# Peptides against a protein of PDB entry 4QMF: the designs that were tried, part 59

Target 1, 175 residues: chain A of PDB entry 4QMF
Amino acid sequence: ESSFMTLFPKYRESYLKTIWNDVTRALDKHNIACVLDLVEGSMTVKTTRKTYDPAIILKARDLIKLLARSVPFPQAVKILQDDMACDVIKIGNFVTNKERFVKRRQRLVGPNGNTLKALELLTKCYILVQGNTVSAMGPFKGLKEVRRVVEDCMKNIHPIYHIKELMIKRELAKR

## One batch from the design tools (peptide; made by RFdiffusion4, then SolubleMPNN)

Design b2_p16_2_s4 (from b2_p16_2 with E1D E6K M12L E14K)
Fold by OpenDDE base, seed 5:
Structure b2_p16_2_s4 (fold): chain B 175 residues (1-175), chain A 16 residues (1-16)
Amino acid sequence: as target 1 above (175 residues)
Amino acid sequence: DDEIIKKAIEELEKEL
């Protein structure tokens, strides 16, 4: 039997308590057991004797990872679908200066969230910028593109350059 | 979707 555990920050506790019955129900369909430990501040998923698909435990692991990083349950639960992958990109270690970090992180979102929306459309991914991480969900190819843009942004390459490149590639693919 | 992306690019270019 396989088991995975993820810690979550204290500020997520209230939300996780609220949706945990929904998490349990979603995982029960696959005979995956789950535990919310409020003392430790952890989520655990584990296979049971009735688990049919051995690969689903890895998706369950990803589910709790996404939930720990502020992804809402209705979006995070889509990770259980066969065609859906995810990535959690750590952005907090690229810049030591807090002000510079905040500025570069804000560039990923852009005015009125338009930069982020453009990236989501071009990569066919869901993207959430929160704290020291960027969470993304979508096809593997799209996730690879998202990681490139996010990391380059933290390295002071403005997302607009990648957006223009992706747009050109998209137009060429339609011809 | 293309129109949304193009408008976003235009807005971003003005901000730079």
Scores: peptide ipSAE 0.273, ipTM 0.872, DockQ to the pose 0.753
Fold by OpenDDE base, seed 1:
Structure b2_p16_2_s4 (fold): chain B 175 residues (1-175), chain A 16 residues (1-16)
Amino acid sequence: as target 1 above (175 residues)
Amino acid sequence: DDEIIKKAIEELEKEL
């Protein structure tokens, strides 16, 4: 049997408590057990003797990982679908200077969130920029593109260049 | 979607 655990930040505790019954219900459909430990600040998922698909535990692992990184439950639970993948991109270690970090992270979002929205549309992904991570959900191809844009942004390559490239590729694919 | 993306690009170009 397989088990996975993830830690979550204290500020996430209240929300996780609120939705944990929904998490339990969603995982019960797959005979995956789960535990919320408020003392340790952790979430655990594990297979049971009734778990039919061994691969679903990996999706359950991803679910709690996404929840720990502030992805809302209605979005995060979609990871249990066969056609959905996710990525959690660590962005906090690309730049040591805090001000430079904040500036580059803000470029991912852009004015009124329009940069992020454009990237979501072009990659067919959900993207959440929070703290030192970017969480993304969608098709593998789209996730690969998101990671490239996010990491390059933290390396001081403005997202606009990638967005323009993706837009051109999209237009060419329609012909 | 294309129009949304185009508008976003236009806005981003102003930031460069």
Scores: peptide ipSAE 0.286, ipTM 0.878, DockQ to the pose 0.785
Fold by OpenDDE base, seed 4:
Structure b2_p16_2_s4 (fold): chain B 175 residues (1-175), chain A 16 residues (1-16)
Amino acid sequence: as target 1 above (175 residues)
Amino acid sequence: DDEIIKKAIEELEKEL
């Protein structure tokens, strides 16, 4: 039997408590057991003797990882679908200056979230910028593109350059 | 979707 555990920050506790029954129900469909430990501040997923697909535990692992990083349950649970992948991109270590970090992180979002929305559309991904991580869900190709844009942004390459490139590629693909 | 993206690009270009 396989198990995975992830820690979550204290500020996430109240939300996780409210949705944990939904998590349990979603995982029960796959005979994956789960535990929310409020003392430790952890989520655990485990295969059971009734788990049919051994690979589903990896998706369950990803589910709790996404939940720990503030992805809402209705979105995070989509990771259990076969065609859905995810990535959690750590952005906190690219710059030491806090102000610079905040500015670069804000560039990913842009005014009214328009930069992020454009990137989501171009990559066919869901993207959440939260704290020191960017969580993304979607096709593998799209996720690769998201990671590039996110990391480059933290390296002071403005997202607009990648967005333009992706737009050109999109137009070419329509021909 | 294309129009949304194009508009977003236009707005972003103004910010550069």
Scores: peptide ipSAE 0.291, ipTM 0.879, DockQ to the pose 0.731; fails the geometry check
Fold by OpenDDE base, seed 3:
Structure b2_p16_2_s4 (fold): chain B 175 residues (1-175), chain A 16 residues (1-16)
Amino acid sequence: as target 1 above (175 residues)
Amino acid sequence: DDEIIKKAIEELEKEL
C-alpha cells in the first residue's frame, strides 16, 4: 500500500473542508482512501486492498498537490482522467526583487487576464497563477509550452512573443 | 478561438 501527504496553507482550510466530501467521493470510485487533517493542515491519499489500478495513486497525489495550490476542485479533479497531466511551476526564485517579481507575474496574466486566456487556448491547458506558483493542467506537450512561457516570463521575456509563435504554429497545423 | 486569441494579441500589442 502506498500513501502520499501534502501540507496546505491555513487560508485554504475553510475551502478544503467544504469540498472534502466531494474529494472523498471522487477518490472512492478508484478505491483510494483520503484524509483531511485540519490540525496538521495536511491532506493524505492512500491505496487500499481494493485499489485496482496502482497508478491512480499518483494521480491522487497530484490532486491533493493541486488543491493545496488553490486549484478549485471541479478543475483539479480532472487530473484523475487518463489523458490529463499537471505541473506546478515555482516562480518565486527567479527574481529576488519583490516589485520586479510582481510585475513579471502580472505579465503572465495580462490585462483582464487576456494573456493567460490566450496561453490557455493555445496550449489547451488550464493555468492558475497564484502566489509563488503557477499550476497547469493539460496535455504533456501543452504543459511543456506553458512551463517555457512561464519561466521565460520570469526571465524577462514577455509572453506575447511566445503567444505569437504558438499562434503561427497553430495556423500551420491546420493546413 | 482564433478570434479570441487575435483580439488578445492586439490588446497586448497596445501595451508594449
Scores: peptide ipSAE 0.284, ipTM 0.877, DockQ to the pose 0.754

Design b2_p16_3_s1 (from b2_p16_3, 7 letters changed)
Fold by OpenDDE base, seed 2:
Structure b2_p16_3_s1 (fold): chain B 175 residues (1-175), chain A 16 residues (1-16)
Amino acid sequence: as target 1 above (175 residues)
Amino acid sequence: LDEELDKLSQEILKES
């Protein structure tokens, strides 16, 4: 048997409790067991004797990881699809200055979230900026691009350079 | 650059 556990922050508890039956149902389709521990503040997924595909446990691990970082269930559950990957990018350690951190994080999002939405379209990814992490879901190539843009932004490389680059790449890929 | 980025982002969103 394989088992994975992730902790979640207290503010996420109410939501997780609300959707946990849905999580259970989604994982039951793959015969993956799951436990929500409200005392410890943890989620656990584990294989069972009936688990057919052993690789699905890794996706289940990713599911609870995404849920712990505020990704909504309807989006997070897509990780169970074979063609979907994810990445959780820690952005909190790039800058020690709090104001600088907030500024760079906001630059990534942009006014009305336009920059983030544009980045999502260009990379074919879902992207959520929350706290000290950026969660992304999509194809591996897109995820690699997202991580580069996100980390570079936190390193004070303006996203506009990457956006322009991605625009060119997208146009080339359409042909 | 921030303003330019926003304009560019809006253009991308409009095209999609």
Scores: peptide ipSAE 0.744, ipTM 0.972, DockQ to the pose 0.947
Fold by OpenDDE base, seed 5:
Structure b2_p16_3_s1 (fold): chain B 175 residues (1-175), chain A 16 residues (1-16)
Amino acid sequence: as target 1 above (175 residues)
Amino acid sequence: LDEELDKLSQEILKES
């Protein structure tokens, strides 16, 4: 039997309580057990004797990881689909200066969220910028591109550079 | 820079 646990910050507790029945129902379809521990502030998923697909536990692990990082349940639950992957990119360690960190993180979002929307379209990913992490869901190729853009942004390479590059590549692929 | 990004973003969104 396999088990995975993730911690979540206190500010997520109220939301996780409200959707935990939905989490349980989604995982029950795969005979994966789950536990929400409000004292410890943790989520746990584990296989049971009835679990048919051993690989689904890894997707369940990813589900609780995404939920811990503020991804809404209706989006996070899509990780259980075979064609969906995810990545949680830690961005908090690239810059020591808080103001510089905030400015660079804001560049990922851009005016009216247009930068982020452009990145989502070009990579075919869902992307959420929250706190010290960026969560992404989509195809592996897209996820690799997202991580590159996000990390480079924190290294002071503006996302526009990568957006232009991705746009050019997209146009060339259509010919 | 922000204006250029907005223009590019709008073009991308039109293709979606």
Scores: peptide ipSAE 0.069, ipTM 0.733, DockQ to the pose 0.748
Fold by OpenDDE base, seed 1:
Structure b2_p16_3_s1 (fold): chain B 175 residues (1-175), chain A 16 residues (1-16)
Amino acid sequence: as target 1 above (175 residues)
Amino acid sequence: LDEELDKLSQEILKES
């Protein structure tokens, strides 16, 4: 039997308590057990003797990872689908200067979140920027592009170059 | 570049 645990920040506790019955119900369909530990501040998923798909535990692991990083349940639960992948990109270690970090992170998001929304459309991914991480869900090819844009942005490579490239690729695909 | 990026982003959003 397999189990995975992830810690979550204190500010997520109230939300996680609210949706945990939904998490349990979603995982029960796959005979995966789960536990919310409010003392430790952790979520755990575990296979049971009735778990028929050995790979689903890995998706359950990803589910709690996404929930810990502020992804809403209605979006995060989609990870249990076979055609859905995810990535959690750590962005906090690319720069030591806080102001520079904030500036580059904001550049990734853009005014009114326009840049991020555009990137979502171009890559067919869901993308959430929260704190020191970027969570993404979608097809593997799209996720690869998201990670490239995100990390390059934190390395001071302006997202405009990637956006232009993705736009060209999209136009070519329409022909 | 920031302004151009926002303009391009808005274009993408409008086309969708």
Scores: peptide ipSAE 0.745, ipTM 0.972, DockQ to the pose 0.982
Fold by OpenDDE base, seed 3:
Structure b2_p16_3_s1 (fold): chain B 175 residues (1-175), chain A 16 residues (1-16)
Amino acid sequence: as target 1 above (175 residues)
Amino acid sequence: LDEELDKLSQEILKES
């Protein structure tokens, strides 16, 4: 039997408590066991003797990872689908200056979230910018594009450059 | 979708 555990910050506790029954039901369909430990502040997923697909435990691992990084359950649970992948991009280590970090992180979101929305549409990914990480869910190709844009943004390359490039590529691919 | 992307792009460029 395989088991994976992830820690979550204290401010996520109330939310995780409210949705944990839904997590349990979703994983029960695959005979994956799960535990929410409020004392330790951890989530655990485990295979059981009834787990049919041993690879599903890796998706369950990704599920709790996404939940720990503030992805809401209705979105995070989609990771259990065969065609869905995810990535958690650490952005907190690209710059040491806090103000510069905040400014560059804000560029990913843009005015009224329009930059992020455009990037989501072009990559066919869900993207959540939260704290020191960017969580993304979608096809592998899209995830690679998201990581490139996110990391370049933290390296002071404005996302609009990549958005324009992706728009052009999309138009060319239609022909 | 293309019209939506164009609109979003214009808004981003105006405010950035």
Scores: peptide ipSAE 0.064, ipTM 0.752, DockQ to the pose 0.101

Design b2_p16_3_s2 (from b2_p16_3, 7 letters changed)
Fold by OpenDDE base, seed 5:
Structure b2_p16_3_s2 (fold): chain B 175 residues (1-175), chain A 16 residues (1-16)
Amino acid sequence: as target 1 above (175 residues)
Amino acid sequence: EDKELEELSNEILKES
């Protein structure tokens, strides 16, 4: 039998408590057990004797990882679908200056969130910028593109350059 | 720069 555990920050505790019954129900359909430990601040998923698909435990691992990084349950639970993948991109270590970090992180979002929305549409991904991580869900090709844009942004390459490139590629593919 | 991003984003959102 296999098990995976992830820690979550204190500020997520209240939300996780409110949705944990929904998490349990979703995982029960696959005979995956789960535990929320409020003392340690952890979530655990594990296979049971009734688990039919051994690969589903890896998706359950990803589910709790996404929840720990502020992805809401209605979106995070989609990771259990066969065609859905995810990535959690650490962005906090690219720069030491906090002000520079905040400015570069804000560039990913852009005015009224339009930059982020554009990236989501072009990559066919869900993207959440929160704290020191960017969480993304979608097809593998899209996830690869998201990681490139996010990391380059933290390296001081503005997302607009990648957006233009992706738009051109999209137009060429239509012809 | 921000204005250009807005224009591009609007075009993409409209197409979608």
Scores: peptide ipSAE 0.133, ipTM 0.774, DockQ to the pose 0.768; fails the geometry check
Fold by OpenDDE base, seed 1:
Structure b2_p16_3_s2 (fold): chain B 175 residues (1-175), chain A 16 residues (1-16)
Amino acid sequence: as target 1 above (175 residues)
Amino acid sequence: EDKELEELSNEILKES
């Protein structure tokens, strides 16, 4: 059958250990097997002979991908729902200068996290900025918008431009 | 929600 593996950073190990029984239980409902390898630092999901829906393995793949990127389990597990999609946006390669990278990444969050909160509301997505990635969960249209804003931000286009544009579009859609 | 977005937007603009 099908299997997928994702590596996770060392700092995530403790958390993953604490929630792995919950991961196992969630995946067991779909007859998906999973393994946490603390030596390699990896998570694996695989179909079994009892897996009814072959497509669920792709969602399981996304689950462990999200967990590896610091998304909390209660949020990440929602990916198993049919109406939920996700995206992991790599932001670390847009800028070579570390200080510039940090500054642009901080713009995504904004003061008191308000920029991120605004984007979440406008796109109906969950968004987590961590390290060299931005993880997002929500509808496909919203995810597309998130990726655009995130990548443009790393290209030195301030998120406020997109926020204002999305707000205008939202108002027009109500009429 | 719209009011909240407006407030958030204003705060972001202030820091920009």
Scores: peptide ipSAE 0.121, ipTM 0.793, DockQ to the pose 0.100
Fold by OpenDDE base, seed 3:
Structure b2_p16_3_s2 (fold): chain B 175 residues (1-175), chain A 16 residues (1-16)
Amino acid sequence: as target 1 above (175 residues)
Amino acid sequence: EDKELEELSNEILKES
């Protein structure tokens, strides 16, 4: 039997308590056990003797990872679907200057969130920019594009250039 | 969807 544990920050405790019954119900469908430890500040998922698909534990691991990084449950739970993958991109180590970091992170979101929305549409991914990480969920190809855009943004390549490129590629793919 | 992308692109370029 396999088990995975993820720590979560204190500010997520209240939310996780609120949705944990939903997490339990979702994982019960796959006979995956789960535990919320409020003292340690951790989430744990475990296979059981009734777990039919051993690979589902890896998706359960990803679920708690996403929840720890502020992805809301209705979105995070989609990771249990067969065709859904995820990525957690660390962005905090590209720039040492805090102000520069904040500015580049903001470029990912853009005015009124339009940059992020465009990127989500083009990659068919869900994307959440939070703290020092960007969480993404979607098809593998889309996730690769998201990571490229996010990392390049932190390296001072504006997302708009990638968005234009993706738009062109999208049109070419329709032909 | 394509129209939405064009609108978003225009907004980004306009406000960036």
Scores: peptide ipSAE 0.132, ipTM 0.805, DockQ to the pose 0.101
Fold by OpenDDE base, seed 4:
Structure b2_p16_3_s2 (fold): chain B 175 residues (1-175), chain A 16 residues (1-16)
Amino acid sequence: as target 1 above (175 residues)
Amino acid sequence: EDKELEELSNEILKES
């Protein structure tokens, strides 16, 4: 039997309690067991003797990982679909200066979230910028692009340069 | 989506 555990920050506890029955129901369809430990602040997923697809446990692992990083359940649960992948990009260690970190992180979102929305459209990904991580869900190719843009942004390369590049590539793909 | 993307990109360029 396989199992995976993910810790979650205290501020997520209330939300996770609220949606945990939904998590359980979603995973029950695949005969994956799950446990929410409020004392430890952890989520655990486990295969059972009735688990049919052994690979689904990896998706369950990703599900709790996404939930721990503030992705809402209705979005996170889509990871259980065969055609959906995800990435959790750590952004907190690129710069030591807090102000610089905040400014660069804000560039990913942009005014009114327009930068992020453009990136989501271009990569066909869902993207959530929260705390010290960026969570993304979508096709593998798109995820690779998201990671590049996110990390480069934290390295002081403005997202607009990548957005322009992706727009050009999009136009070329139409021809 | 193309029109939306164009509008978004223009706004980003103006604000950058």
Scores: peptide ipSAE 0.124, ipTM 0.796, DockQ to the pose 0.099

Design b2_p16_3_s3 (from b2_p16_3 with L1M A9S E10K I13L)
Fold by OpenDDE base, seed 1:
Structure b2_p16_3_s3 (fold): chain B 175 residues (1-175), chain A 16 residues (1-16)
Amino acid sequence: as target 1 above (175 residues)
Amino acid sequence: MDEELEELSKKILEES
């Protein structure tokens, strides 16, 4: 019926091999089939004739997408829950200069990861900054905020500006 | 959460 495939980088192969049985078990509960192709470097998910909810394949698609972008399985598998959404934000094309890219990406994390942690708490999202992507999981409203902060950061707007605004909004919402 | 955010905010501002 429906199938989706995602490529993964070579450095992710070892980890994916170690957790693939867990992936299979998680997807089997929904009658979704999956394949890890080590030659091509791909993951595939597909519906079967026993798949009850056709929409679950989209969540399975997101699962392998998250896994390909270095999200750990215990976190990524939460995407199969109805109340969980995700976003993979490509950040590699905002800046052509590598040094500038690295600097702006580092601003998202901040010293000791405090900037990222603050953003996670404010948006109620899980956020992973890795390579040329930022992976986020959480409620839709939070994900929208994360994408805004991440993209603005790559456009040279420091995350602290948004963090301050989010904190103010949070305080106002309590009143 | 609020206390944690406050502490993180202070750290971020201090290190900015």
Scores: peptide ipSAE 0.135, ipTM 0.804, DockQ to the pose 0.100
Fold by OpenDDE base, seed 5:
Structure b2_p16_3_s3 (fold): chain B 175 residues (1-175), chain A 16 residues (1-16)
Amino acid sequence: as target 1 above (175 residues)
Amino acid sequence: MDEELEELSKKILEES
């Protein structure tokens, strides 16, 4: 049997408590057990003797990882679908200066969130910028593109450069 | 989606 655990920050506790019954119900459909430990501040998922698909435990692992990084449950639970993958991109270590970090992180979002929305459409991904991580869900190809844009942004390459490139590629592929 | 993307692109360029 397999088991995975992830820690979550204190500010996430209240939300996780409110949706944990929904998490339990979603995982029960796959005979995956789960535990919310409020003392340790952890979530655990594990296979049972009734687990039929051994690969589903890896998706359950990803589910709790996404929840720990502020992805809301209605979106995070989609990771249990066969065609859905995810990535949690750590962005907090690219720069040491806090002000520079905040500015570069804000560039990913852009005015009115338009930059992020454009990136989501071009990559067919869901993208959440929160704290020191960017969480993304979608096809593997799209996730690869998201990681490139996010990391380059933290390296001071403006996202608009990649957005223009992706748009050109999209137009060429339609012809 | 294409129309939405076109509009977003226009906004991004104008806001930059």
Scores: peptide ipSAE 0.136, ipTM 0.804, DockQ to the pose 0.099
Fold by OpenDDE base, seed 2:
Structure b2_p16_3_s3 (fold): chain B 175 residues (1-175), chain A 16 residues (1-16)
Amino acid sequence: as target 1 above (175 residues)
Amino acid sequence: MDEELEELSKKILEES
């Protein structure tokens, strides 16, 4: 039987305790067992003898991964849908200078979050910028675009360039 | 969605 475990930071503990019954219920529908270990600070998902679809364990793995990275449960649980994929993009190691890192991360979000919102709409993805990671959920094509924009942003390519490009592509696709 | 994108684009350009 398959099992996956992920660690979560201490600041997520209170929230995870609050929603864990909901996690359990969502996974029970697929006969996936789950464990929240508050001592270790870990979440575990595992198949059972009653698990029908063996592939669902991979989605359960992704679920706990997203939860560990501060994605809210109502959004994260959508990963269990067949048409939903996710990506957790590490952004903390692109730049050694902390001030430069913060500046580039802020460019991704933009004033009032407008840059990020535009990117979400253009890629049809949910995107959460938190700490040293960007979590994204959506179609594979959209996720690929998100990763490109996010990584390029950390490489000092302003997101507005990609947003303009995506807008042009969208207009061309309508004609 | 298109209208929202246009509005967001204008805001992004103005704030850049």
Scores: peptide ipSAE 0.134, ipTM 0.802, DockQ to the pose 0.100
Fold by OpenDDE base, seed 3:
Structure b2_p16_3_s3 (fold): chain B 175 residues (1-175), chain A 16 residues (1-16)
Amino acid sequence: as target 1 above (175 residues)
Amino acid sequence: MDEELEELSKKILEES
């Protein structure tokens, strides 16, 4: 039997308590056990003797990882679907200057979130920019593109250039 | 989706 644990920040405690019954119900369908430890501030997922697909534990691991990084449950739970993958991109180590970091992170979102929304549509991914990480969910190819855009943004390459490139590639793929 | 993307692209260009 396999087990995975993820720590979560204190500010997520209230939310996680609220949705934990939903987490339990979702994982019960796959006979995966789960535990929310409020003292330690951790989430744990475990296979059981009734777990039919042993690979589902890896998706359960990803689920609690996403929840710890502020992804809301209705979105995070989609990771249990066969065709859904995820990525957690650390962005806090690209720039030492705090103000520069904030500015570059904001470029990912853009005015009214339009830049991020365009990137989501082009990559067919869900993308959440939060703190020092960007969480993404979607097809593997889309996730690769998201990581490229996010990391390049932190390296001072504006996302708009990648968005234009992705739009061109999309049009070419239709031909 | 294509229509939505087109609208967003216009907004991005206008706001940039």
Scores: peptide ipSAE 0.142, ipTM 0.808, DockQ to the pose 0.098

